# Designs tried in a protein design run: peptides against a protein of PDB entry 3B8E. Part 182

Target 1, 230 residues: chain A of PDB entry 3B8E
Amino acid sequence: PFLIFIIANIPLPLGTVTILCIDLGTDMVPAISLAYEQAESDIMKRQPRNPKTDKLVNEQLISMAYGQIGMIQALGGFFTYFVILAENGFLPIHLLGLRVNWDDRWINDVEDSYGQQWTYEQRKIVEFTCHTPFFVTIVVVQWADLVICKTRRNSVFQQGMKNKILIFGLFEETALAAFLSYCPGMGVALRMYPLKPTWWFCAFPYSLLIFVYDEVRKLIIRRRPGGWVE

## One batch from the design tools (peptide; made by RFdiffusion4, then SolubleMPNN)

Design b1_p25_5_s2 (from b1_p25_5, 21 letters changed)
Fold by OpenDDE base, seed 3:
Structure b1_p25_5_s2 (fold): chain B 230 residues (1-230), chain A 25 residues (1-25)
Amino acid sequence: as target 1 above (230 residues)
Amino acid sequence: LDLELLKKLLEELIELLKKLKELLE
């Protein structure tokens, strides 16, 4: 998200504090939960042939998979961002290159896509209105991400949801998202304005997409053992 | 937000991501 902000010169879609909350608050507990996940029964029976090469290949494949999932997460967040800005009169194409004028406190007549002038304060309200939904979108997508990361090959329906720490992680990140979204003063303290409950549902299609993607991937792995997708 | 606007936004986002990908390659 931050990279796209820099490259595209769009208004900041996700605040620094929100990024820190994702990294430290929402990712840490889930990551720990995965360390306690029970190994797949099929992996335990597999003798390592070449520990050095097999480990390297596996690490690369995992890194690629997580990178792809991260891109889908970012896509979901940016979708929500563009929807909110469009509802406020800023079409996506108009946002390109707008950052310089957007962040200038002395420019109080920035025009939207419809010719409406926006003061600096008004622009910042809209910007900060995007931070919370972006964060919530990431959390909702992370539900699917965390669930799919439990196994390499087996479906989540086969492995089950027995890890109590993982369940706690899902609860914790959701509770944090709710707290940051609805607690009074978060707009001032963290630049995260309250979110309408309906916006939580905007991320569900992306969560479903990730879930389906991973289930299909795992299905392919099961049908074609030793393939490049593994 | 109507379905047409959502479609437009999605298409534009896809285009943006394609451009970004091209810039990063």
Scores: peptide ipSAE 0.007, ipTM 0.255, DockQ to the pose 0.056
Fold by OpenDDE base, seed 1:
Formats: C-alpha cells, sequence, structure tokens
Structure b1_p25_5_s2 (fold): chain B 230 residues (1-230), chain A 25 residues (1-25)
C-alpha cells in the first residue's frame, strides 16, 4: 500500500496508525493460525528427500503464499479506497499526482473530477473516511485468504474448517475491526471514522471472486498436474 | 453502487495497475 502511495502520488489510503493496527493487531493471530494449520497431505506426507533443498522449496512456497496474500489484501483495500473516493467525486485517474495539492493545508480549492472545490479539512475528512473501510476490507479479504491458504491443491470443502485457532483468529480480527470502527473516540485517536455497516459488504464480492478463482485454479491443478496454472 | 460507476472504476483501476506495473519494471 505504501509503495503505491509513493509511486502514484495519490492521497494516503491507509494511515500509519491503521497500518500498525493491521500489522500488529490483525495479522498476528491469523499468521499464528496458519503456522498451526494441518499441512496438506501432499506437502507433509513426503519425507524431505533432501532436507536442504526441500526446506528451501518450502520457504519459497511460504514466501510466495505470504506475498500473494499481501497483494490480494492490498488490491482489495485499494478497490474500496477508489470506490469511496469515486463516490465523493474523485475518480482514480484524477487522484494520480494529486497528493501534493491534497496534503497542502494552504490549498483550499482542490477540484474533484466534477469541478467541485474541496477545502483541506474536507479532503482530510474524506481521506480519513477511507482508512476505516480499507482496514475493514483487509479483514474481510483476509477471511477468504485464510480459508484459501488452508489448502494448496485440495478444495476448502474437502479439508474443512478444522483449525480452531484459525476460527478464533477470524473472530478476533473481526472484533478488532468492529472496535476500531465503532468505538467512540477512534476518529480522533486513530483517525478512523465510523464506518457505515453497508461498507462491510463492499469487499464481499471481491472475496467471493478470489474464493471462486482459487477453487477453479485448484481444480485445474488437480486435473492437470504440472500445467501452466501452477 | 451504481453498476456504471463500478465499471468505470474497474477500468480506471486496471489502467492504474498497468501504469504501476510499468513504473515497477
Amino acid sequence: as target 1 above (230 residues)
Amino acid sequence: LDLELLKKLLEELIELLKKLKELLE
């Protein structure tokens, strides 16, 4: 997220406090839950033929999985960010390069995509309005991602939700998201304004799409081992 | 969400991602 912010010079989609809440609060329990997950039978049943090479392959596979999760989460968050800004009159193309003027407190006439002028205070309210939905989107996407990451080749329906720690992690991150989104004073303390309940559903189509895509991918992998989809 | 707005948003997002990809290459 931060790299995209720098490269695209867009208004800040995710505040530093929100990032800390994700990294320290939301991601810890899910990460631990994945560590305790029962390895897919295809991964663990084979004794490492070569402990050194198989460890390296496993580390690469773990790194790829974490990298993919992070990318999917970022995409979901940015999707929500762009939706909110578009609803407030700022189209994604218009946001490119806007950061300099957006963050300048002395410029009170920044125009949106429709020619409406926005004061610094109004812009910051809209910016901070994006932080909470971004965070919530990460949580909602993470539900799907955690379920997907349970299996590499097998369907989620085949493995089931056996990991109690994972289930606990899903509840914990959801409770944290609700607390940060709706607790009085969070807008002032964390710059996370209260979220309309409808915004919780903004990420659901995306999560569903990822879930379906991953299930289809896994189905293809099972039918065509060693194919281009791996 | 207006479906037309969503479509436009997705198109612009795709373009943004393409530009970002080009910048990262």
Scores: peptide ipSAE 0.009, ipTM 0.262, DockQ to the pose 0.057
Fold by OpenDDE base, seed 4:
Structure b1_p25_5_s2 (fold): chain B 230 residues (1-230), chain A 25 residues (1-25)
Amino acid sequence: as target 1 above (230 residues)
Amino acid sequence: LDLELLKKLLEELIELLKKLKELLE
């Protein structure tokens, strides 16, 4: 997210506080939950056919899968960001290169895509309105990520939701998102303005995409044992 | 969300992602 902000010179989609909340709040409990997750019985029982090659391939596949999931998460956040800005009159193309003028306190006549002039204060309100939905989008997408991480090979439907730590992680992330979104004073303290409940649903397509992606991946692994995806 | 707006946003997002990909390559 921050890299795209720098490269595209768009208004800041995700605040520093929200980044910290993701890194320290939302990612930590899931990481712990995964560390304590009983290795899928199949992972433990499957003797590596070739310990050297299979381990390397497996590590690469896991790394690639997590990298892809991370990209989907970022895309989900940016989608929500662009939706909010578009609803406020700023189309995505218009945001390119706008950062310099957007962040300039002395420019009070920044035009949107429809020719409406925005004061610095108005622009910052819109920017801060994006921070919370972006964060919430990441949390909702992380729900899918957490659920799919339960299994390497088996479908989520086969293992079920037995990991209490994972369930706790989901609740913790959701509670944190709700706290940051709706607690009085968060707009002033954290630059996270209250979220309309409708914005929670903006992330669902991406969560579904992650689920579909992972299920397809797992299906390929199951159907092609010993293939490049194992 | 207006479906037309959503479609337009998706198209623009795809274009932005393509440009970003080109910048990263």
Scores: peptide ipSAE 0.009, ipTM 0.272, DockQ to the pose 0.057
Fold by OpenDDE base, seed 2:
Structure b1_p25_5_s2 (fold): chain B 230 residues (1-230), chain A 25 residues (1-25)
Amino acid sequence: as target 1 above (230 residues)
Amino acid sequence: LDLELLKKLLEELIELLKKLKELLE
């Protein structure tokens, strides 16, 4: 998110404190829960391979999985960010390069995509309105991502939800999201304004799409082992 | 890397942390 912010010069989609909450609060318990996930039945049934090669492959697979999760989460967050700004009159293309004028306190006539002028205070309210939904979107997408990443090849329906630590992580993450979204003072302390209930559902279609995509991907991998889709 | 932007973000973070501290006191 921060790199895209710098490269695209868009209004800040996610505050620094919110990023820290994701990195230190939201991601930690889910990551630990995945570490305690049971090995896939298909992997356990395989004969021992070369320990050096297998270790390297496993490390690469884990690194790739975490990297992919982070990218997918960021995409979900940015989707919600662009939806909120579009609803407030700022189309995605108009946001490119707007950061300089957006952050200037002395410019009170920044125009949206429809010619409406926005004061600095109004712009900052909209910016801070994006922080909480972005964070919540990350959490909602993580529900799907954690379930997806539970197995590399097996369907979630085949492996089942036996990991109690994963379930606990999902509840903890959701509770943290609710706390940050609705606790008094979070708007002042964290620039996370209270979230309308409708924004919790904004990420659901995206989470469902990712879930369906991954189940289809896994189905293809099972039907065509060693394919490029891995 | 826009160092000025990074500096501004760090300053904002410090300000937010100060506000958080005030709320916790």
Scores: peptide ipSAE 0.006, ipTM 0.274, DockQ to the pose 0.021

Design b1_p25_5_s3 (from b1_p25_5, 22 letters changed)
Fold by OpenDDE base, seed 4:
Structure b1_p25_5_s3 (fold): chain B 230 residues (1-230), chain A 25 residues (1-25)
Amino acid sequence: as target 1 above (230 residues)
Amino acid sequence: TALELLEKLLEELKKLLEELLEKLK
């Protein structure tokens, strides 16, 4: 998110405090939960065919898969960001290069895509209105990520939801998201303005995409054992 | 609107899923 902010010179989609909440709050407990995940039955039973190469290939494939999931998460966040700004009169194309004027407190007549002028205060309200939905989008997408990461080869439907720590992690990050979104004073303290409940659903397509991506990947692995996708 | 964009996204996702399902059969 921050890289795109710099490269595209768009208004800040995700605040620093929100980033810290992701890193310290929403990622830590889930990561711990994954460490305590019960080993998948096939992982335990399957010996590497070539111990020298299969481990390296597998690590690379896992790294690639996580990288792809991370990119989908980022895209989900940016989608939500652009939707909110578009609803407030700022089309995505208009946001390109707008950061300089957007962040200038002395410019109080920044025009949106429809010619409406926005004061600095109004712009900051809209910006901070984007922070919470972006964060919530990441959390909702992480639900799918956490659910799929517990298995390497088996479907989520085969492995089930047995890890209580993982389930706790899902509730914890959701509770944190709800707290940051709806607790009074968060707009001032964390620059996270209240979120309309409807925005929680904006991330669901991306969560579904991640889920389907992983299930398809796993299905390919099961159907083509020893393939390059494994 | 956000709703319209979401609907479009859902429609595209549905299409992609259907295509994927067809390829997997």
Scores: peptide ipSAE 0.000, ipTM 0.238, DockQ to the pose 0.027
Fold by OpenDDE base, seed 3:
Structure b1_p25_5_s3 (fold): chain B 230 residues (1-230), chain A 25 residues (1-25)
Amino acid sequence: as target 1 above (230 residues)
Amino acid sequence: TALELLEKLLEELKKLLEELLEKLK
C-alpha cells in the first residue's frame, strides 16, 4: 500500500498507525501461532532431501506464494480505497499525481472529478475515512491467509483447526480492528474514523478468493508431487 | 522523493507517539 502511494503519487490510502497495527498488532500473534502448528502429515513421512538444492527452491516458492497473497491483500484494500474516494467525487484516474496538491494545507480549492472544490480539512477527512476500511479489509483477508498457512500441501479440511494460538490470533486481530474502527476518539488520536458495519463484508470476496486460490494450489501439489508449485 | 516520503512518514509517526504519550500522562 505504501509503495503504491509513493509510485503513483496518490493520496495516502493507509495511515502509519494502521500499518503499525498490521505489522505489530495483527501479524505477530498469528506468526507465533504458526510456530506451534502441528506438523503436516505428509511432511512427517518425507525422506530427507538434499538441503542445498531443495532449500533454495522451497524458499523461492514460499516467497512467491506469500508475495502473491500479499498482492491480493493489497488489491482488496485499494479496491475499498478507490470505492470510497469515487463515492466522494474522486475517480481513480483523477487521483494519479494528486498527492502533492492533496497534502498541501495551503491549497483549499482542490477540485474533484466533478469540479467540486475541497478544502484541506475536507480532503483529510476523506483520506482518514479510507484508512479504517483499508485496515479492516486487510484483517478480513488475513483470516484466510492465516488459515491457509497452516499447511503446505494438505487442505484445511484435512488438517483441521487444532492450534488454539492461531484461533486466539484471529480473535485478537478482529477485536483490534473493531476497537480501532468504533472506539470514540480514534479519529482524532489515530486518524481512523468509524466504519459502517456493512464494510466488513466488502472484504469477504477477497478472503474467499485467497482461500480458493490456495486450495486449488494445494490440490495441484497433491496431484503432482514434487512439482514447481510446492 | 522516496526518502522525503519516508522522512514525512517518520515525522508523522513521531507526532502520533508524542500525542499518545501526552494522553497517557
Scores: peptide ipSAE 0.000, ipTM 0.260, DockQ to the pose 0.021
Fold by OpenDDE base, seed 1:
Structure b1_p25_5_s3 (fold): chain B 230 residues (1-230), chain A 25 residues (1-25)
Amino acid sequence: as target 1 above (230 residues)
Amino acid sequence: TALELLEKLLEELKKLLEELLEKLK
């Protein structure tokens, strides 16, 4: 997310506090839950033929999985960000390069895509209004990602939700998201304004799409073992 | 509208997924 912010020079979609809440609050419990996840019987039943090479392969697979999850989360967050800004009159194309003027407190006449002028205070309210939905979107996407990560080859429908730690992690991150979104004073303390309940659903189509994509990927892997998809 | 943007983004995502699926075939 931060790289896209720098490259595209768009208004900041995530505040530093929001980033810290994601990294420290929402990611830790899921990471722990994944560590306790019973490895698919197919991965653990293979005695490491060569412990050095198999460790390296596992580390590469884990690194790729985390990298993909991070990209998916970022895409989901940015999607929500662009939707919110578009609802407020800022189309994605208009946001490109707008950061300099957006962050300038002395410019109070920044125009949106429809010619409406926005004061610095109004722009910052809209920016901070994006932080909470972005955070919530990450949490909702993490639900799908965690469920997906539970199985490498098997369908989620085959393995089921047997990991109690995973379920607890999902509950905790959801509770944290609700707390940060709706607790009085969070707007001032964390620059996270209250989220309309409707925005929780903004990430669901994306999560569903990821879920379907992963199920299809796993189906392909099962049908073509040793293909380039693995 | 936000809904139209959502639909457009979903369509683009769908296309990307379809392209990925085609590359996976």
Scores: peptide ipSAE 0.000, ipTM 0.242, DockQ to the pose 0.035
Fold by OpenDDE base, seed 2:
Structure b1_p25_5_s3 (fold): chain B 230 residues (1-230), chain A 25 residues (1-25)
Amino acid sequence: as target 1 above (230 residues)
Amino acid sequence: TALELLEKLLEELKKLLEELLEKLK
């Protein structure tokens, strides 16, 4: 998100505090929950053929998978951001290069895509309105990510939801998201304005996409063991 | 520049932290 913000010079899609809440608050409990997850039966049963090469391959695969999932997650957040700004009159193309004027306190006549002028205060309200939905989108996408990360090769349907700690982590993330979104004062303290319930659903297509992507990936790995998709 | 942007972000973060500290007092 930060890299796209710098490269595209768009208004800040996600506040620094919100990023910290994601990195430290929402990711930590799920990561711990995954550490307690029962090792996939197939991973434990496969004798390492070559412990050095197989370990390196597995680490590379995990890194690539997390990188890809992270990119899809970021895309989900940005989609929500662009939808909100578009609904407020700022089309994605118009946002390119707008940051300099957007963040300038002395410019109170920034025009949207329809010629409406926005004061600095109005622009910041819209910006802060994007922070909460972006965060919630990340959390909802993380639900799918956590579910799919349970297994490397087996389908979620085969492994099941046996890890109670993971389930607790999902509820904790959701509770944190709800708290940050709806608790009075969070708009001022964290620049996270209240979220309309409808915005929770904007993330669902991306969660589904990640889920389908991972299931297809796992299916390919099962059908073509040792393929490049590994 | 990217550096100026980073500096602005750090300044905003600093201001936010200061505001939070003031509210906690």
Scores: peptide ipSAE 0.000, ipTM 0.248, DockQ to the pose 0.022

Design b1_p25_5_s4 (from b1_p25_5, 20 letters changed)
Fold by OpenDDE base, seed 1:
Structure b1_p25_5_s4 (fold): chain B 230 residues (1-230), chain A 25 residues (1-25)
Amino acid sequence: as target 1 above (230 residues)
Amino acid sequence: EDLKLLEEFLEELIKLLEELKELLE
């Protein structure tokens, strides 16, 4: 997200505070929850033919898969960001290169895509309004990610939703997102302004996308054991 | 068996959404 912010020179979609909240608040409990998951039986029972090379290859493949999921998460966040800004009159094309003027406190007449002028304060409010849904989008997408991480080869439907720690992690992550989104003073304290409840659903297509992606990946693994997607 | 597991998954998802709804009310 931050790289796109720099490259596209758009208003900051995800602030440092929100990044910290993701890293410290939302990622920790899910990571712990995964540590309590039982190892997938098919992975643990299959000894690598060459422990050095096969282990490294598998770790690389897993890392790449997570990298891809992370990119989908980021895309989901950006989607929500662009939707909110568009709703406020800033179309995506108009945002390109706008950051310089956006962040200039001396410019109080930045025009949106419809010619409406925005003061610095108004721009910052809408910017911070975008930080919250970006964060929430990451949380919602992480629901799918956390669920799919229960297994590497088996479908979520084959593994089931039996881990109470996982459910707790999902709840905690959601509760944190709700707290940061709706608790009074978060706009001032964390620059995360309240979010309309409907914006939570903007992330759902991407959660579904991650879910489908992982299910397809796992399906390929099951159909082609020892394939490149393991 | 697969349908049962799917049902369980969907029930847990619904539960999560209901909890989310409650938190947002």
Scores: peptide ipSAE 0.000, ipTM 0.237, DockQ to the pose 0.019
Fold by OpenDDE base, seed 5:
Structure b1_p25_5_s4 (fold): chain B 230 residues (1-230), chain A 25 residues (1-25)
Amino acid sequence: as target 1 above (230 residues)
Amino acid sequence: EDLKLLEEFLEELIKLLEELKELLE
C-alpha cells in the first residue's frame, strides 16, 4: 500500500496505525497460532524427504504466501479504497498525482471528478474514512489466508479446523477490527473513522477468491505431485 | 482526551494478549 502511495502520488490509503495493527494484531498473533496447528496428515505419513526437495517446496510455499496471496490481499484493500473514494466523487484516474494538493492545508478547493470542491478538512475526513475499511478488508481476507496456510497439500475440508488457538486468533483479529471500527473517538485518536457494518461484506469476494484459489492449487498438487504449483 | 482513548485501545490489546497467553499455558 505504501509503495503505491509513493509511486502513484495518491491520497494515503492506509494509515500508520492501521499498518501497525495489521502487522502486530492480524499477522503476528495468528502466525504464532499457526505454529500450534496439527500437522498435515500427508506430512505425517510421508517418509523423510530429500533435503533438496524440501528446500524447493519451502521456497514455493514462501512464494505463495508472500507473493500471490499478498497480492490478492493488497488488491482487496485497494478495491475498498477506490470504491470509497469513488462514492465520494474521486474516480481512480483522478487520484493519480493528487497527493500534493490533497495534503496541502492551504488548498481548500481541490476538485473531484465531477467538479465539486473539497476543503482540506473534508478531504482528510474522506481519507481517514478509508483507513478503517481497508483494515477490515485485510482482516476478512486474512480469515481465508490463515485457514489455507495451515495446510500445504490437503484440502481444508480434509484437514479440518482442529487448532483452538487458531480459532481464537481469528476471533481476536475480528474483535480488534470491531473495536477500532466502532470505539468512540477512534477517528480523532487513531485516524480510524467508524465503519458502516455493510463494509464488512465488501471483502468477502476476495476472501472467497483466496479460498477457491488455494483449493484448486491443492487439488492440482494432489493430482500432479511435484508440480510447479506446490 | 485523545491520550485516554489511546490508553483504552492499549488496554484492550493487552486484554486480548492475556487471553491468548492463557490459551498457550
Scores: peptide ipSAE 0.011, ipTM 0.327, DockQ to the pose 0.012
Fold by OpenDDE base, seed 2:
Structure b1_p25_5_s4 (fold): chain B 230 residues (1-230), chain A 25 residues (1-25)
Amino acid sequence: as target 1 above (230 residues)
Amino acid sequence: EDLKLLEEFLEELIKLLEELKELLE
């Protein structure tokens, strides 16, 4: 998120504290839960493969757990960010290069995509309104990502939800998201304004798409073992 | 006031981490 903020020169989608909450709060428990996930039944049944191939499998699992999940979560968060800003008159293309004027407190006539002028205070309210939904979107998308990362090849329906630590992690991150979203004063302390319940559902279609995509991917892997999709 | 809110947040985070620790023991 921070790299995209710098490269695209868009308004800051996440505050520093929110980033810390993601790194220390929402990502830590899920990462630990994945470490304690039961081994996939087909991996356990296979004879010890060549150490080189086993290393590749482990590297792929680590890449999915830390790299791929993070990228998908960021995409989900940015989707919600762009939706909120678009609803407030700022189309994604208009946000490119806007940061300099956006963050300048002396410029009170920044125009949106429709020619409406926004004061600094109004812009900061919209920016901080994006922080909470962005965070919540990451949590909601993470539900699907954690579930799909339980297995390499098997469907979630085949493996089941047996990891109690994973289940606890899902509840923990949800409780944290609810606390940050609805606790009084979080808008001032953490720059996370209270979230309307409807915004929780904005992330669900994206989460569902990821879930369906991964199930289809796993189905293809099962039908074509050793294919390029792995 | 902002410091109190931050304190409350940190307390909640610590509580969650403690619960996680209990699950891992």
Scores: peptide ipSAE 0.011, ipTM 0.346, DockQ to the pose 0.013
Fold by OpenDDE base, seed 4:
Structure b1_p25_5_s4 (fold): chain B 230 residues (1-230), chain A 25 residues (1-25)
Amino acid sequence: as target 1 above (230 residues)
Amino acid sequence: EDLKLLEEFLEELIKLLEELKELLE
């Protein structure tokens, strides 16, 4: 997100504190929960075909899969960001290169895509309105990520939700998101303005996309045992 | 006021970590 902010010179989609909350609040506890996840029976029963080559391939595939999921998460966040700004009169094309004027407190006549002038204060309100939904989008997408990480080969429907620690991780990150979104003063202290409940649903298509992606991947693995996808 | 909010945030995080600890025990 921050890289796109720099490269595209758009208004900041996520604040520094929000990024910190993602790293420490929404990633740490889930990571711990995954460490205590019981290995699926398929993984434990599978004999390694070639310990040297298969290990390397598997590590690469895991890294690629998680990298792809991370990209989908970022895309989900940016989608939410662009939707909010568009609803406030700033179309995505108009945002390109706008940051310099956007962040200048002495410029109070920044025009949106429809010619409406925005004061610095108004712009910052809109910017901070984007921070919380972006964060929440990441959390909602992470729900799918956490659930799919339970298994390597088996479908989520086959493995079920047995890990209490994983369930707690989902609850924790959701509770943190709710706290940051609705606690009074967070708009001032953390630059995360209150979130309309409807924005929680904006990320659901991306969560579904991750589920579909992972289920398709796992289906391929099951249909082609020993294939390159493993 | 900002410090108070930060304190509340940290307290909430501590609470969550304590709950996690209890789950791991």
Scores: peptide ipSAE 0.011, ipTM 0.353, DockQ to the pose 0.012

